# Ledger of designs, part 151: peptides against a protein of PDB entry 4N7V

Target 1, 222 residues: chain A of PDB entry 4N7V
Amino acid sequence: TLRSITSPLVAHRLKPIRQKTKKAVVSILDSEEVCVELVKEYASQEYVKEVLQISSDGNTITIYYPNGGRGFPLADRPPSPTDNISRYSFDNLPEKYWRKYQYASRFVQLVRSKSPKITYFTRYAKCILMENSPGADFEVWFYDGVKIHKTEDFIQVIEKTGKSYTLKSESEVNSLKEEIKMYMDHANEGHRICLALESIISEEERKTRSAPFFPIIIGRKP

## One batch from the design tools (peptide; made by RFdiffusion4, then SolubleMPNN)

Design b2_p24_6_s3 (from b2_p24_6, 8 letters changed)
Fold by OpenDDE base, seed 2:
Structure b2_p24_6_s3 (fold): chain B 222 residues (1-222), chain A 24 residues (1-24)
Amino acid sequence: as target 1 above (222 residues)
Amino acid sequence: DIEKEREKELEEELKELSEEYEEE
């Protein structure tokens, strides 16, 4: 099943983006829908032969073939659907489209890992909690040039010298130089605060049932 | 600039992801 390969993508609160490759164009629209355009070249012109339009919650996939499959000239946005539109639920998507959906899902997840949900300015750093889940990425950009990037799988440290290394266990974290531990302590504190605020704000958002509260900025630039 | 650096990182990782997809 498709579900054994990937879960439905989630594109809520993501900013519009368009990424062109050799054979495809992937877009997140202002509507928060995701489009995968299959691109073919003929006579030095690129044409869109197939479009997968995926809902913001990933559960509905609309597929169409511009100009009856003859293609539509590649533009700055996906071509509008016309006739011969197929609509599928996530669990009913034909297998021939699974690879394209998986690519869209991975694309969205990557964008989410780089999309700020909470930005927190401290005296020493710009802290950013991202939109991806579970285990959202957390970045700390110290004003002196040190960077710490926390993911669910590892912690990456970039020192002032530009030296970069990855930590994958608590023992490695405990073996850090004292100077680096100070940065790590600050990063961990910022992370704790962002997670606490995320919880509180999400609860208030649920109660008010208004427009999304996120993304938010706490503090101000130095 | 932090925002420019973050934009560059996203662009590079998206490129890597696309190359992986097209090589399969």
Scores: peptide ipSAE 0.669, ipTM 0.939, DockQ to the pose 0.888
Fold by OpenDDE base, seed 1:
Structure b2_p24_6_s3 (fold): chain B 222 residues (1-222), chain A 24 residues (1-24)
Amino acid sequence: as target 1 above (222 residues)
Amino acid sequence: DIEKEREKELEEELKELSEEYEEE
């Protein structure tokens, strides 16, 4: 099943983006829908032959073939659906489209891991909690050039010199140089604060049922 | 510029993802 390969993508709160490759164009629209355009080239002109338009919650996939399958010239946005539109639920998506959906899902997940949900400016760093969940990525950009990137699986450290390394266990974290531990301590504190605020704000958002509170910025730029 | 660097990182990783998709 498709579900065994990937979960429905979630594109809520993501900013529009359009990424062109040789064979496809993936877009996150203003509507937070995700489009995968299949691109073919004929006589030095690129045409969109197939479009998968995926709802922001990933549960509905609308597929259409522009210009009766003859293709529509590639433009700066997906062609509008006109005729021969098919609509599928996630669990009813034909297998022939699974690869494209998986790509869209991976695309969105990557964008989520790079999309700020909470930006927290400290005295020493710009801390960013990302949208991907659970186990959101957390980046700490120290103003002196040190960078710490925390994921669910590892911690990446980039030192002032540009030296980079990855930590995958507590033992490795404990073996860090003392100077780096100071950065790690700060990063951990910032992470804790962001997670706490995320929880509080999310709860208030739920209670008020207002417009989305995120993304938010805490503190000020130096 | 942190934002500029973050944008570059995203672009690079998206490119890598694209290459993986097209190589399959």
Scores: peptide ipSAE 0.672, ipTM 0.940, DockQ to the pose 0.868
Fold by OpenDDE base, seed 5:
Structure b2_p24_6_s3 (fold): chain B 222 residues (1-222), chain A 24 residues (1-24)
Amino acid sequence: as target 1 above (222 residues)
Amino acid sequence: DIEKEREKELEEELKELSEEYEEE
């Protein structure tokens, strides 16, 4: 099943983006829907032959073939569905479209991992908790040039010299030189604070039933 | 500029992802 290889994508709160490549264009729309356009070149003109339009919650996939399958000239936005439209739920998506959905999902997940949910300015760094889940990415950009990037799977450290390394275990973290441990301690504190704020804000958001509170900025840019 | 750097990182990773998809 599709569910065995990927979960429904979640594009909520993501800003619009359009990524054009040779064979495809992936877009997050203002509506927070995700579109995958299959692009073909013919006579020096690019045409959209197929469009997958995925709902913001990933559960509904609308597939259409512009201009009766002949293709529509590539534009700055996906072509409007007019004919040859099919609508599927996530669990009923034909296997032939799974690869495209998976790509869309990976695209969205990557964007989420780079989309600020909470930005927290400290005296020493710009801390950013991202939108991806579970285990949201957390970036700490120290003003002196040190960078720490925490993911669910690893911690990447970029030192002032540009030296970069990845830590995948607590033992490796514990083996850090004292100078780097100071940065790590600050990063961890910022991370804790962001997670705490996320929890509190999310709870208030739930109670208020208003427009999304996120993204949010805490502190001021130095 | 941190934001410019972050944008660059995103663009690079998106490009890599797209290349992986197209070459598959």
Scores: peptide ipSAE 0.671, ipTM 0.940, DockQ to the pose 0.872
Fold by OpenDDE base, seed 4:
Structure b2_p24_6_s3 (fold): chain B 222 residues (1-222), chain A 24 residues (1-24)
Amino acid sequence: as target 1 above (222 residues)
Amino acid sequence: DIEKEREKELEEELKELSEEYEEE
């Protein structure tokens, strides 16, 4: 099943983006829908031959073939659906489209991992909790040039010198140089605060049932 | 500028992801 490969993508609160590659264009629209355009080249002109339009919650996939399958010239946005439209639920998506959906999902997940949910300015750093889940990425950009990037799987450290390394266990974290531990401590504190605030804000958001509270910025630039 | 760097990182990773997809 498709579900065994990936979960439904979630594009809520993501800003519009359009990424062109050789064979495809992936877009997050203003509507927070996700479009995968299959691109083919004919006579030095690129055409969109197939479009997968995925709902913001990932559960509905609309597939159409522009211009009756003849293709539509690639533009700055996905072509409008034609009369030949198929609509599928996530669980009913034909297997032939699974790879494209998986790519869209990975694309969205990557964007989410780079999309600020909470930005927290401290005296020493810009801390950013991202939108991806579970285990949202957390970035700490110290003003002196040190960067710490925490994911669910690892911690990446970039020192002032540009030296970069990845930590994958607590043992490695405990083996850090003392000067780096100070940065890590600050990063961890910022992370804790962001997670706490996320919880509180999410709860209030649930209660108010209003417009989304996120993204949010806490503190100010130095 | 932090935001410029973040944008660059995203672009690079998106490019990498796309290349992986097209190579599969």
Scores: peptide ipSAE 0.670, ipTM 0.940, DockQ to the pose 0.859

Design b2_p24_7_s1 (from b2_p24_7, 9 letters changed)
Fold by OpenDDE base, seed 4:
Structure b2_p24_7_s1 (fold): chain B 222 residues (1-222), chain A 24 residues (1-24)
Amino acid sequence: as target 1 above (222 residues)
Amino acid sequence: MELSDEEEEEFLEKLEKELEEELK
């Protein structure tokens, strides 16, 4: 099943973006829908041959073939659906479109990993909890130049000297120099606080059932 | 927090690179 490959993408709260690649253009629209445009080149002109328009919650996929399948010239936005439109639920998406959906999902996940959900300023650093899930990315930009980037899979450290390395196990984290451990401790504390705030704010958001509270900024740079 | 034009460009360049690596 598609679900065994990826979960429904979630594009809520993401800002519009359009990214062109060799084979496709992927966009997040103002509506928070996600569009994958399949691009083909003919006579030195790029044409959109197929569009997958995915709802913000990832559960509805609208597929259409611009200009009756003949293709529409690539523009600054996805072509509007006109004819030959098919609508699928996530679980009913034909297998031939799974790869394209996965592409959209990965793109959205990447964007989410770079989209601040909570920005928290401490005495020493700017901490950012990102939108991706599960295991949201967490970045700490220390004012002295040290950077720590935590993901579900690794921790990247950039020292003042520019030396960069990646930690993939607790053993490696425990083997850090004491100087770096101090930064890590601060990062971990900031992370804990952001997660706690996320939980509290999300609960209030659920209760109010109003406009989203995120993204949010806590504190200010000293 | 809004990105400046310069920050946006940097973001897009990074995104492109990361996307290529992620999706290859």
Scores: peptide ipSAE 0.030, ipTM 0.575, DockQ to the pose 0.067
Fold by OpenDDE base, seed 1:
Structure b2_p24_7_s1 (fold): chain B 222 residues (1-222), chain A 24 residues (1-24)
Amino acid sequence: as target 1 above (222 residues)
Amino acid sequence: MELSDEEEEEFLEKLEKELEEELK
């Protein structure tokens, strides 16, 4: 099943973006829908031959073939759906489209990992909790130039000198120089605070049932 | 907060590379 490969993508709160590759264009629209445009080249002109339009919650996939499959010239936005449209639920998506959905999902995951959900300014750093889940990316930009990037899988450290290294185990973290441990301690504290705030704010958002509270900025740059 | 123009460009470049690899 498609579900065994990926979960429905979630594009809520993501800003519009359009990324062209050789064979496809992937977009997040103003509506927070995700579009995959399949591109073919004829006579030095690029044409959109197929479009997958995925709902913001990933559960509905609309597929259409512009100009009855003849293609529509590639533009700065996906071509509008025609009268020949197929609509599928996530669980009913034909297997031939699974790879394209996975592509869209990975794109959204990447965008989410780079989309601030909470920005928290401390005395020493700008901390950013990203939108991806579970295990949201967490970045700490220290004002003195040190950077720490935490993911579910690793911690990347960039020192003032520009030296960069990746930590993948607790033993490696424990082997850090004391000066770096200080940065790590601060990063961890900022992370804890962001996670706590995320929980509280999300709960209030649920109760209020109004406009999204995120993204949010806490504090200000010194 | 918004990404700087430079950060956005770097992100897009990385994204393009990763997406192209995924489409292979």
Scores: peptide ipSAE 0.028, ipTM 0.594, DockQ to the pose 0.083; fails the geometry check
Fold by OpenDDE base, seed 2:
Structure b2_p24_7_s1 (fold): chain B 222 residues (1-222), chain A 24 residues (1-24)
Amino acid sequence: as target 1 above (222 residues)
Amino acid sequence: MELSDEEEEEFLEKLEKELEEELK
């Protein structure tokens, strides 16, 4: 099943974006829907032959073929759906479209990993918790130039000199110089605080059913 | 947090590169 290889994408709170690749254009719309346009080239002109429009919660996929499959000239936005439209739920999506859905999902996850959910200013750094899940990316930009980027898979450190390295195990973290450990300790504290705040704010958001509380900024640069 | 025009451009460039690498 599709669910065995991916979960429904989540595009809530993401800003509109449009990115062209060799074979496709992927977009997040103002409606927070995700659109995959499959591109073909004829006589040096690019045409959109197929469109997958995915709901913001990833559960509904609308598929259409512009101009009865003849294609629509590539423009600055997806072509509008016509009368010949197919609608599928996530669990009923035909297998032939699974790869394209995965493409959209990977795009959304990438965008989420770069979309601030919580920005927290400390005395020493700007801390940013991103939208991706599980294991949201966490970035710390120290005002003195040190940067720490935490992902589910690694920790990247950029020192004042510009020297950069990646840590992939606790052993490597424990072997850090004492001066770097101080930055890491601060980063970890900021991370803890952001995660705690995310939990609290998300719960309040659920209760109120109001407009999204995120993204949120806590404090200000000194 | 909204990005400045400059930050947005940098983001788009990086995203394009990463998409080509990860979705190849």
Scores: peptide ipSAE 0.033, ipTM 0.576, DockQ to the pose 0.082; fails the geometry check
Fold by OpenDDE base, seed 3:
Structure b2_p24_7_s1 (fold): chain B 222 residues (1-222), chain A 24 residues (1-24)
Amino acid sequence: as target 1 above (222 residues)
Amino acid sequence: MELSDEEEEEFLEKLEKELEEELK
């Protein structure tokens, strides 16, 4: 099943963006819908042959073939849906479209990993919890130039000198120089606080059913 | 928050590379 490969994409709160590759264009629209345009080159012109339009919650997929399947010239936005469209739920999506859905999902996940959900300014750093899940990315930009980037899979450290390295285990973290451990301790504390704030704010959103509270900024740069 | 132009460029380069590899 598609669900065994990926979960429904979540594009809520993401800003519009458009990314072109050789074979496809992936976009987040103002409506927070996600579009995958399949591109074919013919006579040195690029045409959109197929479009998958995915709802912001990833559960509804609308598929259409522009210009009766002949394609429309590639433009700065997806072509408008045709009258002859197919609509599927996530669990009923035909297998032939699964790869294209995965493209959209990976794109959205990457965008989410770069989209601030909580920005927290400490005395020493700008801390940012991102929108991706599970295990949201967490970045710490120290005002002195040190950067720490935490993901579910690794921790990247960029020192003042520009030296960069990646840590993938607790043992590697424990082997860090004392100076770097101080930055890591601060980063971990900022991360804990952001996760606590996320929990509290999300609960209030659920209770009030108001407009989204995120993204949120706590404090300001000293 | 909006990404800076530099952050966006780095992000797009990474995205392009990853998507191209997946599209092969």
Scores: peptide ipSAE 0.029, ipTM 0.599, DockQ to the pose 0.068

Design b2_p24_7_s2 (from b2_p24_7 with E1M I3L T4S V11F E17K)
Fold by OpenDDE base, seed 3:
Structure b2_p24_7_s2 (fold): chain B 222 residues (1-222), chain A 24 residues (1-24)
Amino acid sequence: as target 1 above (222 residues)
Amino acid sequence: MELSEEEEEEFLEELEKKLEEELE
């Protein structure tokens, strides 16, 4: 099943963006819907042959073939849906479209990993918890130039000199120089606070059923 | 919040690389 290889994408709170690759254009619209345009080149012109429009919650997929399948010239936005459209739920999506859905899902997940959910200013750093899940990315930009980027898979450290390295285990973290451990300790504390705030704010958001509380900014740069 | 131009450029480069690898 599609569910065995990916979850429904979640594009809520994401800003509009359009990214072109050789074979496709992926967009997040103002409506927070996600569009995958399949692109083919013919006679030195790019044409959109197929469009997958995915709802913001990832559960509804609308598929259409512009200009009766002949394609429309690639433009700055997806072509409008035609009357001849197919609509599927996530669990009923034909297998031939699974790869394209995965493409959209990976795009959205990457965008989410770069979209601030909580920004927290400390005395020493700007801390940012991102929108991706599970295990949201967490970035710490120290005002002196040190950067720490935590993901579910690794921790990347960029020192003042520009030297960069990746840590993949607790053993490697424990082997850090003392001066770097100080930055890591601060980053971990900021991360703990952001996760606590996320939990509290999300619960209040659920209870209130108001407009989204996120993204949120806590504190101010000194 | 909006990404800085530098953050956006880095993101787009990473995205393009990853997505091309997945589609090839």
Scores: peptide ipSAE 0.027, ipTM 0.588, DockQ to the pose 0.069
Fold by OpenDDE base, seed 4:
Structure b2_p24_7_s2 (fold): chain B 222 residues (1-222), chain A 24 residues (1-24)
Amino acid sequence: as target 1 above (222 residues)
Amino acid sequence: MELSEEEEEEFLEELEKKLEEELE
């Protein structure tokens, strides 16, 4: 099943973006819907041959073929659906579209990993918890130039000198120099606080059932 | 918080690279 290879994408709270690649253009719309435009070149002109428009919650996929399948010239926005429109639920999406959905999902996940959910200013750093899940990315930008990027899979450290390295195990983290451990400790504390705040705010958001509380900024740069 | 123009450019470059790799 599609569910066995990916979860429904979630584009809530994401800002509009449009990114062109060789084979496709991927967009998050103002409506927070996600569009994948499949691009083909003919006579030095790029045409959109197929569009997957995915709802913000990822559960509804609308597929259409612009200009009756003849293609529509690539523009600054997805072409409007006109004819040959099919609508599917996530679980009923034909297998032939699974790869394209997965592409959209990965795109959204990447955007989410770069979209601030909580920005927290400490005495020493700007901490950012991102929107991606599970295991949201967490970035710490120390005011002295040190940078730490935590993901579910690794921790990247950029030292003042510009030296960069990636840690993939607890053993490697434990082998850090003491001076770097101090930054890591601060990063971990900021991360803990952001996660705690996320939980509290999310609970209040659930109770209120109003407009989203996120993104949120806590504190000020010193 | 909004990305700076520089941060946005870096993001887009990374995005493009990753997306291209995913489509290969």
Scores: peptide ipSAE 0.027, ipTM 0.599, DockQ to the pose 0.067; fails the geometry check
Fold by OpenDDE base, seed 2:
Structure b2_p24_7_s2 (fold): chain B 222 residues (1-222), chain A 24 residues (1-24)
Amino acid sequence: as target 1 above (222 residues)
Amino acid sequence: MELSEEEEEEFLEELEKKLEEELE
């Protein structure tokens, strides 16, 4: 099943974006829907041959073929659906479209990993918890130039000199120089606080069923 | 919070690279 490969994508709170690649154009619309436009080139002109439009919660997929499959000239936005529109639920999506859905999902996840959910200014750093899940990315930009980027898989450190390295195990973290450990300790504290705030705010958001509370900014740069 | 122009460009470059790899 598709569900065994990926979960429904979640594009809520993401800003509109349109990114052209070699074979496709992927977009997040103002409606927070996700569009994958499959692009073919004919006579030095690019045409959209197929469009997958996925709902913001990932559960509904609308597929259409512009101009009866002849294609529509690539423009600054997806072509509007007109005729021969197919609509599927996530669990009923034909297997032939699974790869394209997975592509859209990975795109959204990447965008989420770069989308601030919580920005927290401390005395020493700008901390940012991102929208991706599980294991949201966490970035710390120290005002003195040190940067720490935490993901589910690794921790990247950029020192004042510009020297960068990646830590992939606890052993490597424990082997850090004492001066770097101080930055790591601060980053970890900021991370803990952001996660705590996320939990609290998310619960309140659930209770109120109001407009999204995120993204939020806590504090300000000194 | 919105990305700076520089951060956005870096993000788009990374996105393009990753998306190209995913479509291969």
Scores: peptide ipSAE 0.031, ipTM 0.593, DockQ to the pose 0.068
Fold by OpenDDE base, seed 1:
Formats: structure tokens, C-alpha cells, sequence
Structure b2_p24_7_s2 (fold): chain B 222 residues (1-222), chain A 24 residues (1-24)
């Protein structure tokens, strides 16, 4: 099943973006829908031959073939759906579209990992908790030039000199120089605070059923 | 908070590379 290889993508709160590759254009629309445009070149002109439009919650996939399958010239936005539109649920998506959906999902996942959910300014750093889940990316930009990037799988450290290294185990973290441990301690504290705030704010958002509270900015740059 | 223009460009380059790899 499609569910065995990916979960429904979630594009809520993501800003519009359009990324062109040789074979496709992937977009997040103002509506927070995700579009995959399959591109074919004819006579030095690029045409959109197929479009997958995925709902913001990933559960509905609308597929259409622009201009009756003849293709529509590639533009700055997806071509509008016209005739011969197919609509599928996530669990009913034909297998021939699974790879394209997975492509869209990975795109959205990457965008989420780079989309601030909580920005928190401390005395020493700008801390950012990202939108991806589970295990949201967490970035710390120290004002003195040190950078720490935490993911579910690793911690990347960039020192003032530009020297970069990746930590993948607790033993490696424990082997850090004392000066770097200080940055790590601060990063961890900022991370803890962001996670706590995320939980509290999300709960209040659920209760009030109002407009989204995220993204938020806490504090200010010194 | 918005990414800087430079950060956005780097992000887009990363996206492009990863997306192309996924389509191959």
C-alpha cells in the first residue's frame, strides 16, 4: 500500500514555494495545496503533461492532464484544472502515481524541516524549532557565529572558524571540548523551552479553535 | 520568521538536488 511507504503529507502553515527540476515542478500554493507538475520538452518548449494536486492534509489527490493530455506550456504557476479530472483518496491512489506522491511528500518534509514554527531569541542565540514531525529540526544560531543543528538523527556543529562536524551518538557529544559543551548546553535548554511552548500553545490552539497560532516569535534579538 | 535571501537560495539548491535524486 501507499501507506506502507509514506504517510499523507502535511502542508499546513507552509508558505508558497515553487521549485523546478528537469522533470517536474513542485509547488506549495497559497491554498497550502501541493502540486506536482510533470514536465516534457518539445521543440525547446516545456509543457506540463500531468498535474497531481494534493490537498493540504495529503488525503485528497486530484489528477488532471492539461489541454486534453496534449500539455500546457510551463508557466509561473500550475495550469488550472479543466476537463478529465480524477480525484482519489490517499488510500485509493493508483500505484502508478505512488512515486509521484512520494516525491511530493519528501518535498514537503524537506520544506517543513526548514520552516520555522517557533523562533526564540535568547541572550546568546536565535533558536528555531521547525515544522517537521516527529522530532522537529532545531537550529541554534549563536550571535558569535557558532551554529548547532539538531535533527532526529544527528547534531551538526559549526564552530566560529567554520569547522563543521556531525555527532551521531551520546558518546561523541560527551567527547566534545568543554567550550563546545557550553554551546550545546545552551542549545539544549533553548530546545527544551521551545518544545514546552509548542505543547502549551498547541493545546490552547486546540481549545480555542481559532486561527493558527504558529508560527510564533518569542523574544527579540539583543 | 523569514529566511534570509541567502538562506533561501541555499535551501532551494538543496531542494533541487534532493528532488532530482528522488525522480531518478
Amino acid sequence: as target 1 above (222 residues)
Amino acid sequence: MELSEEEEEEFLEELEKKLEEELE
Scores: peptide ipSAE 0.026, ipTM 0.582, DockQ to the pose 0.083; fails the geometry check

